# Ledger of designs, part 16: peptides against a protein of PDB entry 5JXT

Target 1, 319 residues: chain A of PDB entry 5JXT
Amino acid sequence: SLLPKKEINVYIGMSEMQVKWYQKILEKDIDAVNGAGGKRESKTRLLNIVMQLRKCCNHPYLFEGAEPGPPYTTDEHLIYNAGKMVVLDKLLKRIQKQGSRVLIFSQMSRLLDILEDYCVFRGYKYCRIDGSTAHEDRIAAIDEYNKPGSDKFIFLLTTRAGGLGINLTTADIVILYDSDWNPQADLQAMDRAHRIGQTKQVVVYRFVTDNAIEEKVLERAAQKLRLDQLVIQQGRAQVAAKAAANKDELLSMIQHGAEKVFQTKGAFGTMAEKGSQLDDDDIDAILQAGETRTKELNARYEKLGIDDLQKFTSESAYE

## One batch from the design tools (peptide; made by RFdiffusion4, then SolubleMPNN)

Design b1_p9_4_s4 (from b1_p9_4 with S3D K4Y)
Fold by OpenDDE base, seed 2:
Structure b1_p9_4_s4 (fold): chain B 319 residues (1-319), chain A 9 residues (1-9)
Amino acid sequence: as target 1 above (319 residues)
Amino acid sequence: PLDYVPEAK
């Protein structure tokens, strides 16, 4: 029988470099961030801010001129300049020691480029598929990863490319490096490993930048997923959950954690305390805290009715 | 390129 998948949100602080870039993104559009743009503020402008903030949460080297150089060499700076990379680097060592194999999903093909550089730097054998990968090359990469005795440890995928009905049950760990706005896209990605033919307990680690826009992306995705479930259960087809965030929702998401980011002179949380020097106990603490917060998040939305789940509660940016 | 298209349409 297929075991239920275990899903854990991994809440990760920003590096000092991420905080500096996050501040710069907010400052560049401060009038929009403060809601001063009023009715003239385009939904497109707010979406652009959201996308820049999400890039920052993933890796600061997604911005032009962010990579330190010359010389432009892959080194430990690729890891310590992004909180998610610091946690990933420790987690992958643990996963490998356990004899597990891992799928890493992102929304950003350019983040997969950074993850390729990281894999080469650490000597991890990998496969890659993104939205640009030809159909034949996708088949070849899947076959190379799934072959008996494959030495490929990591499969790098964009979430959408992983949405193809492929079987990757030769992996038992899934890392969602970022989240889709549509929770179904992430579920479809998980279902590549959590499918008929899986023999191990599938564990899903969802990386979430703490005190940043990604928490609100996750909350919105969880809300939407619960709403979709209730609509199906109650037969209320008329509740077309507007998939698209409105302007006020986008503004609330941009404002979330912004004040604390402006007040911060260094890194956040465990990244401020230990940076790249996280030990195994720190990783266990992060995973335990993440498991608790994951249960709390799910429990929050499980208690809500359809009418409550249709309301995006903008908790004020000042709470 | 971003493989992610925001659902804002």
Scores: peptide ipSAE 0.014, ipTM 0.484, DockQ to the pose 0.023; fails the geometry check
Fold by OpenDDE base, seed 5:
Structure b1_p9_4_s4 (fold): chain B 319 residues (1-319), chain A 9 residues (1-9)
Amino acid sequence: as target 1 above (319 residues)
Amino acid sequence: PLDYVPEAK
């Protein structure tokens, strides 16, 4: 029988470089962040801020002129300048030592470019599929990854391209490097490994930048998933949760952690304490804390009815 | 509304 998947949210502090870029993004649009634009503020402007903050949470090199150079060479700076890369680098060593194989999903093809440079730098053999990959090349990459005795350790995927019904049961670890606004896209991604033919315990690690917009993206995704489940169970097809966040929801998401980001000098959390010098005990502590916070998050939404889940989108705007 | 003070560069 297929074992139930284990899902763990991995809460990761920003690097010093991420904090500086996060501050710079907020400062550039400070009037919008403070809500000074009121009813005149464009929803498009808020969506642009959200997208820049999500890029910052993924990797600062997603911004022009962020990469240090010349020389423009891949080195340890690619890792230590992004909290998610520091955790990923340690986690991949553990995964490889366990004889596991890993799917890494992102919403951003340009993050997959950074992950390719990382794979080359660490000597990890990989496959890649994104939205631009031709159908024949997708089949070839899947077949190469799934081949008996394949030396391909990592599969890099955009979440949408990986959602296309493919079988990747030769992997047992799934890393969601970022989250989709639609939790069903992430479920479809993890279900590429968690399917008939899987022989191992599937573990899903969802990376979440702590004290940043990604916590609110996660909360919104968890709320939507619970609402979708309750709507299906109750046969109430008409309770389509408004798929798009309103202006007040976007503003609340942008404001989450912003004050602490402005007050912070240097990195956050374990990135401030250890930086790139995270050991195996630090990773175990991050995973244990993540497992606890994941249980708490799930328990918060399990108690809510449809009406409470619809109201909760409004109450988070007053804290 | 929390007024965020940008770090003056």
Scores: peptide ipSAE 0.008, ipTM 0.500, DockQ to the pose 0.019
Fold by OpenDDE base, seed 4:
Formats: sequence, structure tokens, C-alpha cells
Structure b1_p9_4_s4 (fold): chain B 319 residues (1-319), chain A 9 residues (1-9)
Amino acid sequence: as target 1 above (319 residues)
Amino acid sequence: PLDYVPEAK
């Protein structure tokens, strides 16, 4: 029988470089961040700020001129300049040692480019599929990954490309490097490994930058998922349609953690304490804290009815 | 409204 998947949110502090870039993004549009633009502030400007903050949470090298050089060579700086890469690097070593195989999903094809450079640098054998991958090349990559005795450890996918009904049950670990605004896209990605033909316990690690925009992206996704479940259970199909964040929701998401980011002179959390020198005990502590916060997050939304979830702003989760 | 005054470095 297929075992239930285990899902763990992994809360990760920003590196010092991420904090500096996060501050710079907020400072560049400080009037919009403070809500000083009032009715004149466009939803498009707020969406652009959200997109830049999400890039910063993923990797600072997603910005032009952020990569140190010359020489422009892949080195340990690719890892220590992004909190998610520091945790990924230690986690992948553990995953490989246990004889598991891993799917890594992102919303950003440019982050997959960074992950390819990382795979080459660490000597990890991988496959890649994104939105630009030709149909024949997708089939070839899937077949090469799934073949008996495949030496491919990692499959790099954009979440949308991975959603296309493919079978990847030869992997037992799923890493969501970032989250989709639609939680159903992430579920469809997980279901590539968590399907008939899987023989192992599937574990899903969802990376979430702590004290940043991504906590609010996660909360919004969890709220929407619970709402979708209740709508299906109650047969009320009409409720599902308010998918797009309003202006005030985008502003509250941008403001989340911004004060603490401005007050911070270094890195956040375990990244401030240990930097890139995380050990196996630090990873166990991060995973245990993540498992606790995941249970607390789920328990918060399980108590809410449809009417509460429709009115539930990310602000009311902290009141 | 959190007035994020960037501390002028």
C-alpha cells in the first residue's frame, strides 16, 4: 500500500547577503512599503516588490550584478550567500547517504540554472525539466531518471513542468525550494513521487524563508488549501474564485518581518549563529522546529470554517 | 502603519 506522505516546512534564516538585498529592495520602494502611496500606489508595483522579495528569499544571484566576480566561477559563495542553499547542501548529503533520490521543484527557471551550477560543483548527477524543455527531451530525461540502476540523484523541475502527469516514483524525497501561490500546483508536484508504484515513504521538505515574505505566501497557500477542501466537502463550488491577492494583502505581506530586517546587521536565526558551518545536529534542530511549526500552522487552519477562511487575512493569524 | 525609516547609514 502507498504510505501517507510526510510534509515538513523547513524554516530558514536569510544569509547576511540576503538581508542586505532584502533591505535594498524595501528601501528602493520605501513609500510603497510604508503605504504612503495610498490610492495612487498600483497593484502592479506591489506585485513587483513581492516578486523581488521572493527572488531574494531564493537566491541573491537572481539579481544582476549580485554574483561576486571576476572571476565568475562557481565556489562555496554560491552556497553561503543563500540560507536555502546552506540547508539544501547539508540535506542533500544526508539524502544521498540514506540511498534516497530527490525531486527539487522551483517556480523560477533561473533558480534551476543556479541549482545546475551547484550540482556540477558538488558532483551531483541530475536531470532537468522546465517550461522550455522540448517534449522529446522531457521523455528522454524522465526515462533516464527512472531507468533501473539510474545514477541520476537529483531531478530539477519547475513546479508547472513537473505537474504534467509524469511518473517519478523512483524518487522518495521532494524538495519544494519555493511555493506556488496555488497550493494545488505544489500538491500536483508532490504527486509525481507520491503515486502508485512508490515503494518508500515519501518525505516533502518545503523551504520557507523565516521572518520574510515567504511566511505570508505559505500562510495564504495553507488558507486557500483548507478553503478548497471545505468547499469540496460542502459542495459549494462558487467560493473558490477569490485567488488574487488584493492591494492591502500584498502590502501586509511586504511589511511582514520588514522592521526586523531593517534592524538586522547580519544574518537571521541559525544562519547568524553558524553561517555555512551547519552540522548534522543543526539540521536535525531545523527539521524538528519545522515539524513543530508545520503542526501548529495546520492546527490553526483546521479550526476555521469557510466564512472565517474567506475573511481570514494573514494579519488575523498573529492577533 | 509601520513607518520603516531606513536608518541612514
Scores: peptide ipSAE 0.009, ipTM 0.477, DockQ to the pose 0.018
Fold by OpenDDE base, seed 1:
Structure b1_p9_4_s4 (fold): chain B 319 residues (1-319), chain A 9 residues (1-9)
Amino acid sequence: as target 1 above (319 residues)
Amino acid sequence: PLDYVPEAK
């Protein structure tokens, strides 16, 4: 029988470099961040800010001129300059020792390029599929990963490319390096490992940058998922979940944690305390805190009715 | 509305 999957949100502080870049993104568009543009501020500008903040949460090297060089050489800086990479590096080492195999999903193919450089640097054998991968090459990569006795530890996938009905039940760990705005895309990604033919307990780690826009992306995705479930259960097909955030919702998401980011010198949370020196106990503490916050988040949305779930409830309405 | 003042560079 297929065991229920375990889902854990892993809340990760920004590195010092991420804080500096996050500040720089907000400063560049400070009038829009402060809401000074009012009705004149375009939804497109706010969506662009959201995209830059999400890039920053993933890795600073997604920005031109952020990577140290020349020469452009891969070293420990690829890891310590991104909070998610510091946690990923420790978590992968633990997962490998357990004899598990890992699917890593991202929305960003350019983040998969960074993860390839990381895999080469750490000596992890991997497969890759993204949106540009030819159909035959996808089949070959899947077969190479799934073959008996495969030496491929990691499969790197874009969330949407991995959503295409493939079977990856030879992996038991799923890492969502970032989240889709559509929670169904992430569920479809998890279902590549959590499917008929799986023999292990599937564990899903969802990386979330703490005190940043990604918390609001996660909240909105959880709200949408609960709304979709209630609409199906109640037969209310007409309750189209508002597919796109309005300007005020986007502004509230951009403003979330921004004050604390401006006040912060250095890194955030465990990244400020330990940086790249995270040990196994620090990882256990992060996972335990994440499991607690995941239960709290789910319990918050389970109590809400359809009418409440149709309203964007941002707690960041500190007026 | 929170008025975010950028740190002076």
Scores: peptide ipSAE 0.009, ipTM 0.477, DockQ to the pose 0.019

Design b1_p9_5_s1 (from b1_p9_5, 4 letters changed)
Fold by OpenDDE base, seed 5:
Structure b1_p9_5_s1 (fold): chain B 319 residues (1-319), chain A 9 residues (1-9)
Amino acid sequence: as target 1 above (319 residues)
Amino acid sequence: LPAPRYLER
């Protein structure tokens, strides 16, 4: 029988460089961030801020002029300048030592480009598919990854391209490097490893930048997933939550953690204490804290009815 | 050290 998935949200502090870029993004549009634009603030402007903040949470080198150089070289700076890369780098060493194989999903093909450079730098053998990958090349990459005795450790996928009906049961670890606004896209990604033919316990690590926009993206995705489940259970198919966040929701998401980000001179959390010097005990502590916060997050939404889940209220999750 | 490929895209 297929074992249930173990899903863990991994809460990760920003690097010092991420904090500086996060501040710069907020400062560039400070009037919009403070809500001073009122009714005239465009939804498009707020969506752009959200997208820049999500890029920052993934990797600061997604911005022009962020990478140190010239000369431009792939080195340890690619890792220590992004909290998610620091955790990924330690986690992949552990996963490889365990004899596991990994699917890494992202929304951003440009992040997969950074992850390719990282794989080459660490000597990890990988496959890649995204939305631009030709059908034949996609089949070839899947077959190369799935073949008996494949030396490919990592598969890099965009969530949407990787979600399309493929079997990757030769992997047992799934890393969601970022989250889709639609939780069903992430579930479809997990189901590439977690399906008939899997022989191992599938573990899903969802990376979430702590004290940032990504916590609110996660909360919204969890809320939507619970609502979708209740709608299916109650046969109320018409209660489709408007998939798109309103302006006030987007503003609240942008403001989340912004004050603490402006007050911070360095990195956040374990990234401030240890930076790239994370050991195995630090990783265990991050995973344990993540498992606890994951249970708490799920327990908050399990108690809510359909009417409560239709309201995006950050406050009602703590009562 | 190799040049970053993501800067070429």
Scores: peptide ipSAE 0.180, ipTM 0.810, DockQ to the pose 0.678
Fold by OpenDDE base, seed 2:
Structure b1_p9_5_s1 (fold): chain B 319 residues (1-319), chain A 9 residues (1-9)
Amino acid sequence: as target 1 above (319 residues)
Amino acid sequence: LPAPRYLER
């Protein structure tokens, strides 16, 4: 029988460079961030801020002119300038040592470009698929990865391209480097490894930048998933879960952790204490804390009814 | 070291 997948949110602090870029993004649109734009602020403006903050959480080099140089070199700075890369770098060593194979999903094809450079730099053999990958090249990449005795350790995928019905049961680890606004897209990505033909325990690591917008993206996705489940269970098909965040929700998401980001000099959390010098004990602590917070997050939404989940704006989570 | 691919795309 297929074993249940284990899902762990991995809460990761920003690097110093990420904090600095996150501050710059907020400062550039400070009137929007403070809600001073009132009714006139376009939903489009808030969505743009959200997108820039999500880029920052993924990697600061997603911004033009962010990379240190010239000379521009693939080196350790690619890792230490992004909290997610620091954790990924340690986690991949552990995964490889265990004889596991890993799918890495992102929403951002440009992040996959950074991850390709990282794979080359670390000597990890990989495959890649994104939304621009031709159908034939996609088949070839899947077949090369799934081949008996394949030396391909990593598969890099955009969440939507990787979600399209493919079988990747030759991997047992899934890393969601970022989250989709639609929790079903992430589930579909996980189901590439967690399906008939899988012989191992599938473990899913969801990277979440702590004290940042990604925490609110995750909360909203968890809320939506629970609402969708309850609507199906109760036969209330007419409860159209408002798929798109409203303006006030987007504003609240942008404001989440913003004050602490402005007050912070340097990196956050374990990134401030150890930076790129994370050891195996630090990774274990991050994973244990993540497992606890994951259980707490799930337990919060499991207790809520349909009416509560529909009314649950971010303000009611702190009462 | 190879040039960063993400700068070329």
Scores: peptide ipSAE 0.145, ipTM 0.796, DockQ to the pose 0.529
Fold by OpenDDE base, seed 3:
Structure b1_p9_5_s1 (fold): chain B 319 residues (1-319), chain A 9 residues (1-9)
Amino acid sequence: as target 1 above (319 residues)
Amino acid sequence: LPAPRYLER
């Protein structure tokens, strides 16, 4: 029988470089961040800020002129300048040692380009699929990954491209490097490994930048997922359609953790204490804390009715 | 050291 998937949110502090770039993004649009634009502020401007903050949470090198150089070289700086890369680098070593194989999903094809350079730098054999991958090349990549005795350890996928009904049950670990606004897209991605033909316990690690916009993206995704479930159960199909955040919701998401980011000198959390020198005990502590916070988040939304789930709450699940 | 691919795209 297929075992239930285990999902763990992995809360990760920003690196010093991410904090500096996150501050710079907020400062550039400070009037919008402070709500000074009021009714005149465009929803498009707020969406652009959200997208820049999400890029920062993924990797600072997604910005032009962020990478150290010239000369431009793939080195340890690719890892230590992004909190998610530091955790990923340690987690992948553990996953490989246990004889597992891993799917890594992102919303951003440009992040997959960074992950390709990382895979080459670490000597990890990988496959890649994104939105631009030709149909024949997708088939070839899937077949190469799934073949008996495949030496491909990692599959890099954009969440939407990986959601297209493919079977990747030869992997047992799923990393969501970032989250989709629609939780169903992430579920569809997980279900590439968690499907008929899987013989192992599927574990899903969802990376979430702590004290940043991504916590609010996760909360909205969890809220939407619970709402979708209740709407199906109650037969109220019309309620599901309000997927797009309003201006006040977007503003609240942008403001989340912003004050603490401005006050921070250096990195956040375990990234401030250990930086790139995380050990196995530090990873276990991060995973345990993440498992606790995941249970708390789920328990919050399980108690809410449809009318409550239709309202945005500015408050964190942990505040 | 290899050049970053994401800067060439």
Scores: peptide ipSAE 0.167, ipTM 0.807, DockQ to the pose 0.618
Fold by OpenDDE base, seed 1:
Structure b1_p9_5_s1 (fold): chain B 319 residues (1-319), chain A 9 residues (1-9)
Amino acid sequence: as target 1 above (319 residues)
Amino acid sequence: LPAPRYLER
């Protein structure tokens, strides 16, 4: 029988470089961030800010002129300049030592380019699929990964390209490096490993930048997922949740953690204390804290009815 | 090491 998947949100502090770039993004559009644009502020401008903040949470090198150089070199700076890379680097060592194989999903093909450079730098053998991968090359990559005795440890996928019906049950670990606005896309990605033919306990690690826009992306995705479940159960097909965030919702999401980001000198959380020197005990503490916060998040939405889930709850913006 | 592929695009 297929074991239930274990899902853990992994809350990760920003590196010093991410804090500086996050501040720079907010400062560039400070009038919009402060709500000074009022009724005149375009939804498109707020969506652009959200997308830049999400890029920063993934990796600062997604911005032009962020990478140190010339000369441009793949080195430890690729890891320590992004909190998610520091945690990923330690977690992959543990996963490999356990004899597991891992799927890494992202929304951003340019982040997969960084992860390819990282895999080469660490000597990890990998496969890759994104939205530009030809059908034949996709089949070849899947077959190479799934073959008996495959030396491929990592599969790099864009969430949407990897969600298309493929079987990857030869992996037992799933890392969601970022989250889709549609929680169904992430579920479809998990279901590539958590499917008939899986023989191991599937574990899903969802990376979430702490005190940043990604917490609000996660909350909104959790609200939508619960609402979709309740609508199906109650037969109320007409309650199509307005899938698009309004301007006030987007503004609240942008403002979340912004004050603390402006007050911060250096890195956040465990990244401020240890940076790239995270040990196995630090990873265990991050995973345990993440498991607790994941249970609390789920318990918050399980108690809500359809009418409550249709309202954007801003209450968590002031904590 | 090969040049970072990220910078070649």
Scores: peptide ipSAE 0.137, ipTM 0.785, DockQ to the pose 0.413

Design b1_p9_5_s2 (from b1_p9_5, 5 letters changed)
Fold by OpenDDE base, seed 2:
Structure b1_p9_5_s2 (fold): chain B 319 residues (1-319), chain A 9 residues (1-9)
Amino acid sequence: as target 1 above (319 residues)
Amino acid sequence: LPAPAYLLR
């Protein structure tokens, strides 16, 4: 029988470089961030801010002129300048030692380019598929990864490309490097490993930048997932789940953690204390804290009815 | 070392 998947949100502090870039993004559009734009603030402008903040949470090198150089070299700076890369680098060593194989999903093909450079730098054998990959090349990459005795450790995928109904049950670990606005896209990605033919316990690690926009992306996705489940269960087909965030929801998401980011000098959380020097105990602490916060997040939305789940409660952006 | 593939895309 297929074992239930274990899902853990991994809450990760920003690096010093991410904090500096996150501040710059907020400062560039400070009037929009403060809600001073009023009715004139376009939904498009707020969506653009959200996209830049999500890029920052993924990796600061997604911005032009962010990478240190010349000379431009792949080195430890690729890792220590992004909190998610620091955790990924430690976690992949553990996963490999356990004899597991891993799918890494992102929304951003340009992040997969950074992850390719990382794989080459660490000597990890990988496959890649994104939205631009030809159908024949997708089949070839899947077959190469799934072949008996494959030495490919990592499969890099965009979440949308992973949605294609493919079987990747030769992997037992799934890393969601970022989250989709639609929780069904992430579920579909997980279901590439968590499918008939899987013989291992599937574990899903969802990376979430702590005290940033990504927490609110995750909360909104969890809310939507619960709403979709209740609508199906209650037969209330008329409850059109608001497919897209409104302006006030987007503004609240942008404001989440912004004050603390402006006050911060250096990195956040464990990234401030240890930086790239995270040990195995630090990783275990992050995973344990993540498992607790994951249970709390799920329990919050499980208690809510349809009418409550339709309200995006902006808890005060100032708590 | 080859230039980072990210910088070339």
Scores: peptide ipSAE 0.023, ipTM 0.649, DockQ to the pose 0.458
Fold by OpenDDE base, seed 1:
Structure b1_p9_5_s2 (fold): chain B 319 residues (1-319), chain A 9 residues (1-9)
Amino acid sequence: as target 1 above (319 residues)
Amino acid sequence: LPAPAYLLR
């Protein structure tokens, strides 16, 4: 029988570079962030701020002129300048030592380019598919990953490309490097490993930047998922979750953690204390804290009825 | 080391 999947949110502090870029994004549109634009502020402007903040949470090198150079060389700076990369680098070493294989999902193909450079730098053998990958090349990559005795440790996927009905049950670890605004897209990604033919316990690590926009993206996704479940159970097909975040909701998401980000000199949380010097005990502490906060988040939304869950709606801004 | 692939695009 297929074992239930274990899902853990991994709450990660920003690096010093991420804090500086997050501040710069907020400062560039400070009147918008402060709500001074009122009715004159476009929803598009707020969505653009949300997308830039999400890019910052993933990696600062997603911005032009952020990477140190010339010369542009892959080095330890690729890891220590992003909190998610520091945690990923430690987790992958542990996962490999356990004889597990990993699917890494992101919304951003440009983040997969950074993860390819990281894989080459660490000597990890990988496969990749995204939205631009031809159908034949997708089949070839899947077959290369799934073959008996495959030396491919990592599969890099965009969440939407990986959602397309493929079987990756030869992996037992799923890392969601970022979250989709639609929780069903992330579930479809997990179901590539968590399906008939899986022989191991599937573990899903969901990376979430702490004190940032991504906590609010996660909260909205969890709320939508609970609403979808209740609508199915109650047969209330007419409860179309309002697909679109309103301006006030987007503004509230942008403002979440912004004051603390402006007051912070250096990095956040465990990234301020240890940075790239995270050890196995620090990772265990992060995973344990994440498991606790995941249970608390789920318990919060399990108590809410349909009417309470309808007050907050998520829009998917996909680039 | 080759330049980062994402900078070459």
Scores: peptide ipSAE 0.021, ipTM 0.607, DockQ to the pose 0.540
Fold by OpenDDE base, seed 5:
Structure b1_p9_5_s2 (fold): chain B 319 residues (1-319), chain A 9 residues (1-9)
Amino acid sequence: as target 1 above (319 residues)
Amino acid sequence: LPAPAYLLR
């Protein structure tokens, strides 16, 4: 029988470079961040801020002029300048030592470019699929990864391209490097490994930048998933949550942790304490804290009915 | 220490 998947949110502090870029993004549009634009502020401007903040949470080198150079060289700076890369680098060493194989999903093809450079730098053998990958090349990459005795350790995928009904049950670990606005896209990604033919316990690590917009992206995704489940169970198809966030929701998401980001000098959390020098005990502590916060998050939404979930999207704007 | 593989992007 297929074992239930284990899902763990991994809460990760920003690097010093991420904090500086996060501050710069907020400062550039400070009037919009403070809500001073009122009714005149465009939803498009808020969506652009959200997209820049999500890029910052993924990797600062997604911005022009962020990478140190010239010379432009792949080195340890690619890792220590992003909290998610520091945790990923330690986690992949553990995963490989355990004889596991891993799917890494992102919404951003440009992040997969950074992850390719990282794989080459660490000597990890990988496959890649994104939205631009031709159908024949996609089949070839899947077949090469799934081949008996394949030396391909990592599969890099965009969440949408990886969601297309493919079987990747030769992997037992899934890393969601970022989250889709639609929780069903992330479920479809997980279900590439968590399917008939899987022989191992599937573990899903969802990376979430702590004290940043990604916590609110996660909360919104969890609310939507619970609502979708209750709507299906109750046959109330008309109660489908508005797929797109409103202006006030976007503003609340942008403001989340912004004050603490402005007050912070250096890195956040474990990145401030240890930086790139995280050991195996630090990783275990991050995973244990993540497992606790994941249980608390799930328990918050399990008690809510459809009407409460619809109201809660409005009340979370006041905390 | 193995020399850093300078991959020019």
Scores: peptide ipSAE 0.024, ipTM 0.585, DockQ to the pose 0.089
Fold by OpenDDE base, seed 3:
Structure b1_p9_5_s2 (fold): chain B 319 residues (1-319), chain A 9 residues (1-9)
Amino acid sequence: as target 1 above (319 residues)
Amino acid sequence: LPAPAYLLR
């Protein structure tokens, strides 16, 4: 029988470079970040800030002029300048050593380009699919990955492109490098590995930048998922879960952790203490802390009714 | 080795 998937949120501190770029993004639009625009503030402006902050959480090199050079070369800087890459680099070594195979999902095709450079740099054999991948090339990539004795360790996918009904049960590990605003898109991505034909325990690692906008993206996704479940269970088809955040919700998400980011001179958490020198014990500690916070997050939303889940709460349950 | 995909943009 198919084992239930295990999902763990992996909370990751920003690198020093990410903190500097996160500060720069907030400072550039400080009036919007402070809510000074009021009712006149454009929702599009707030969405742009959100998008830039999410890019920063993924990798600072998603910004023009962020990559160190000349010369422009793939080296260890590609890893240590992004907290998610530091954790990914250690986690992939463990995953490979245990004889697992991994799907890595992102919302950003430009992040997949960085992950390709990383795979080449580390000597990881990979396949790639995104929204621009031709149908024939998609079939070829899937077949190459799924073939018996495939030497392809990693499959790089955009969440939406990888969600399209394909079978990747030859992988047992799923990494969500970032989260979709729609939790169903991430579930559909996980279900590429967690499907009939899977013989292993599927483990899903969801990367979340700690003390940043991604925590609020995750909370909103968890809230929406619970709301969708309750609406189905109660037969309340008319409860239009507001698919898009309002201005006040977006502003609250942008403001989350911003003060602490401005006060920070270096990296966050384990990235400040260890940087790229994370060991296996540091990874185990991050995963254990993540498993605890995942249970707490789920337990928070499981207790809420439909009416509560329709309201965005900016309050963390720890205030 | 193919040029880094990131550097080609």
Scores: peptide ipSAE 0.025, ipTM 0.647, DockQ to the pose 0.287

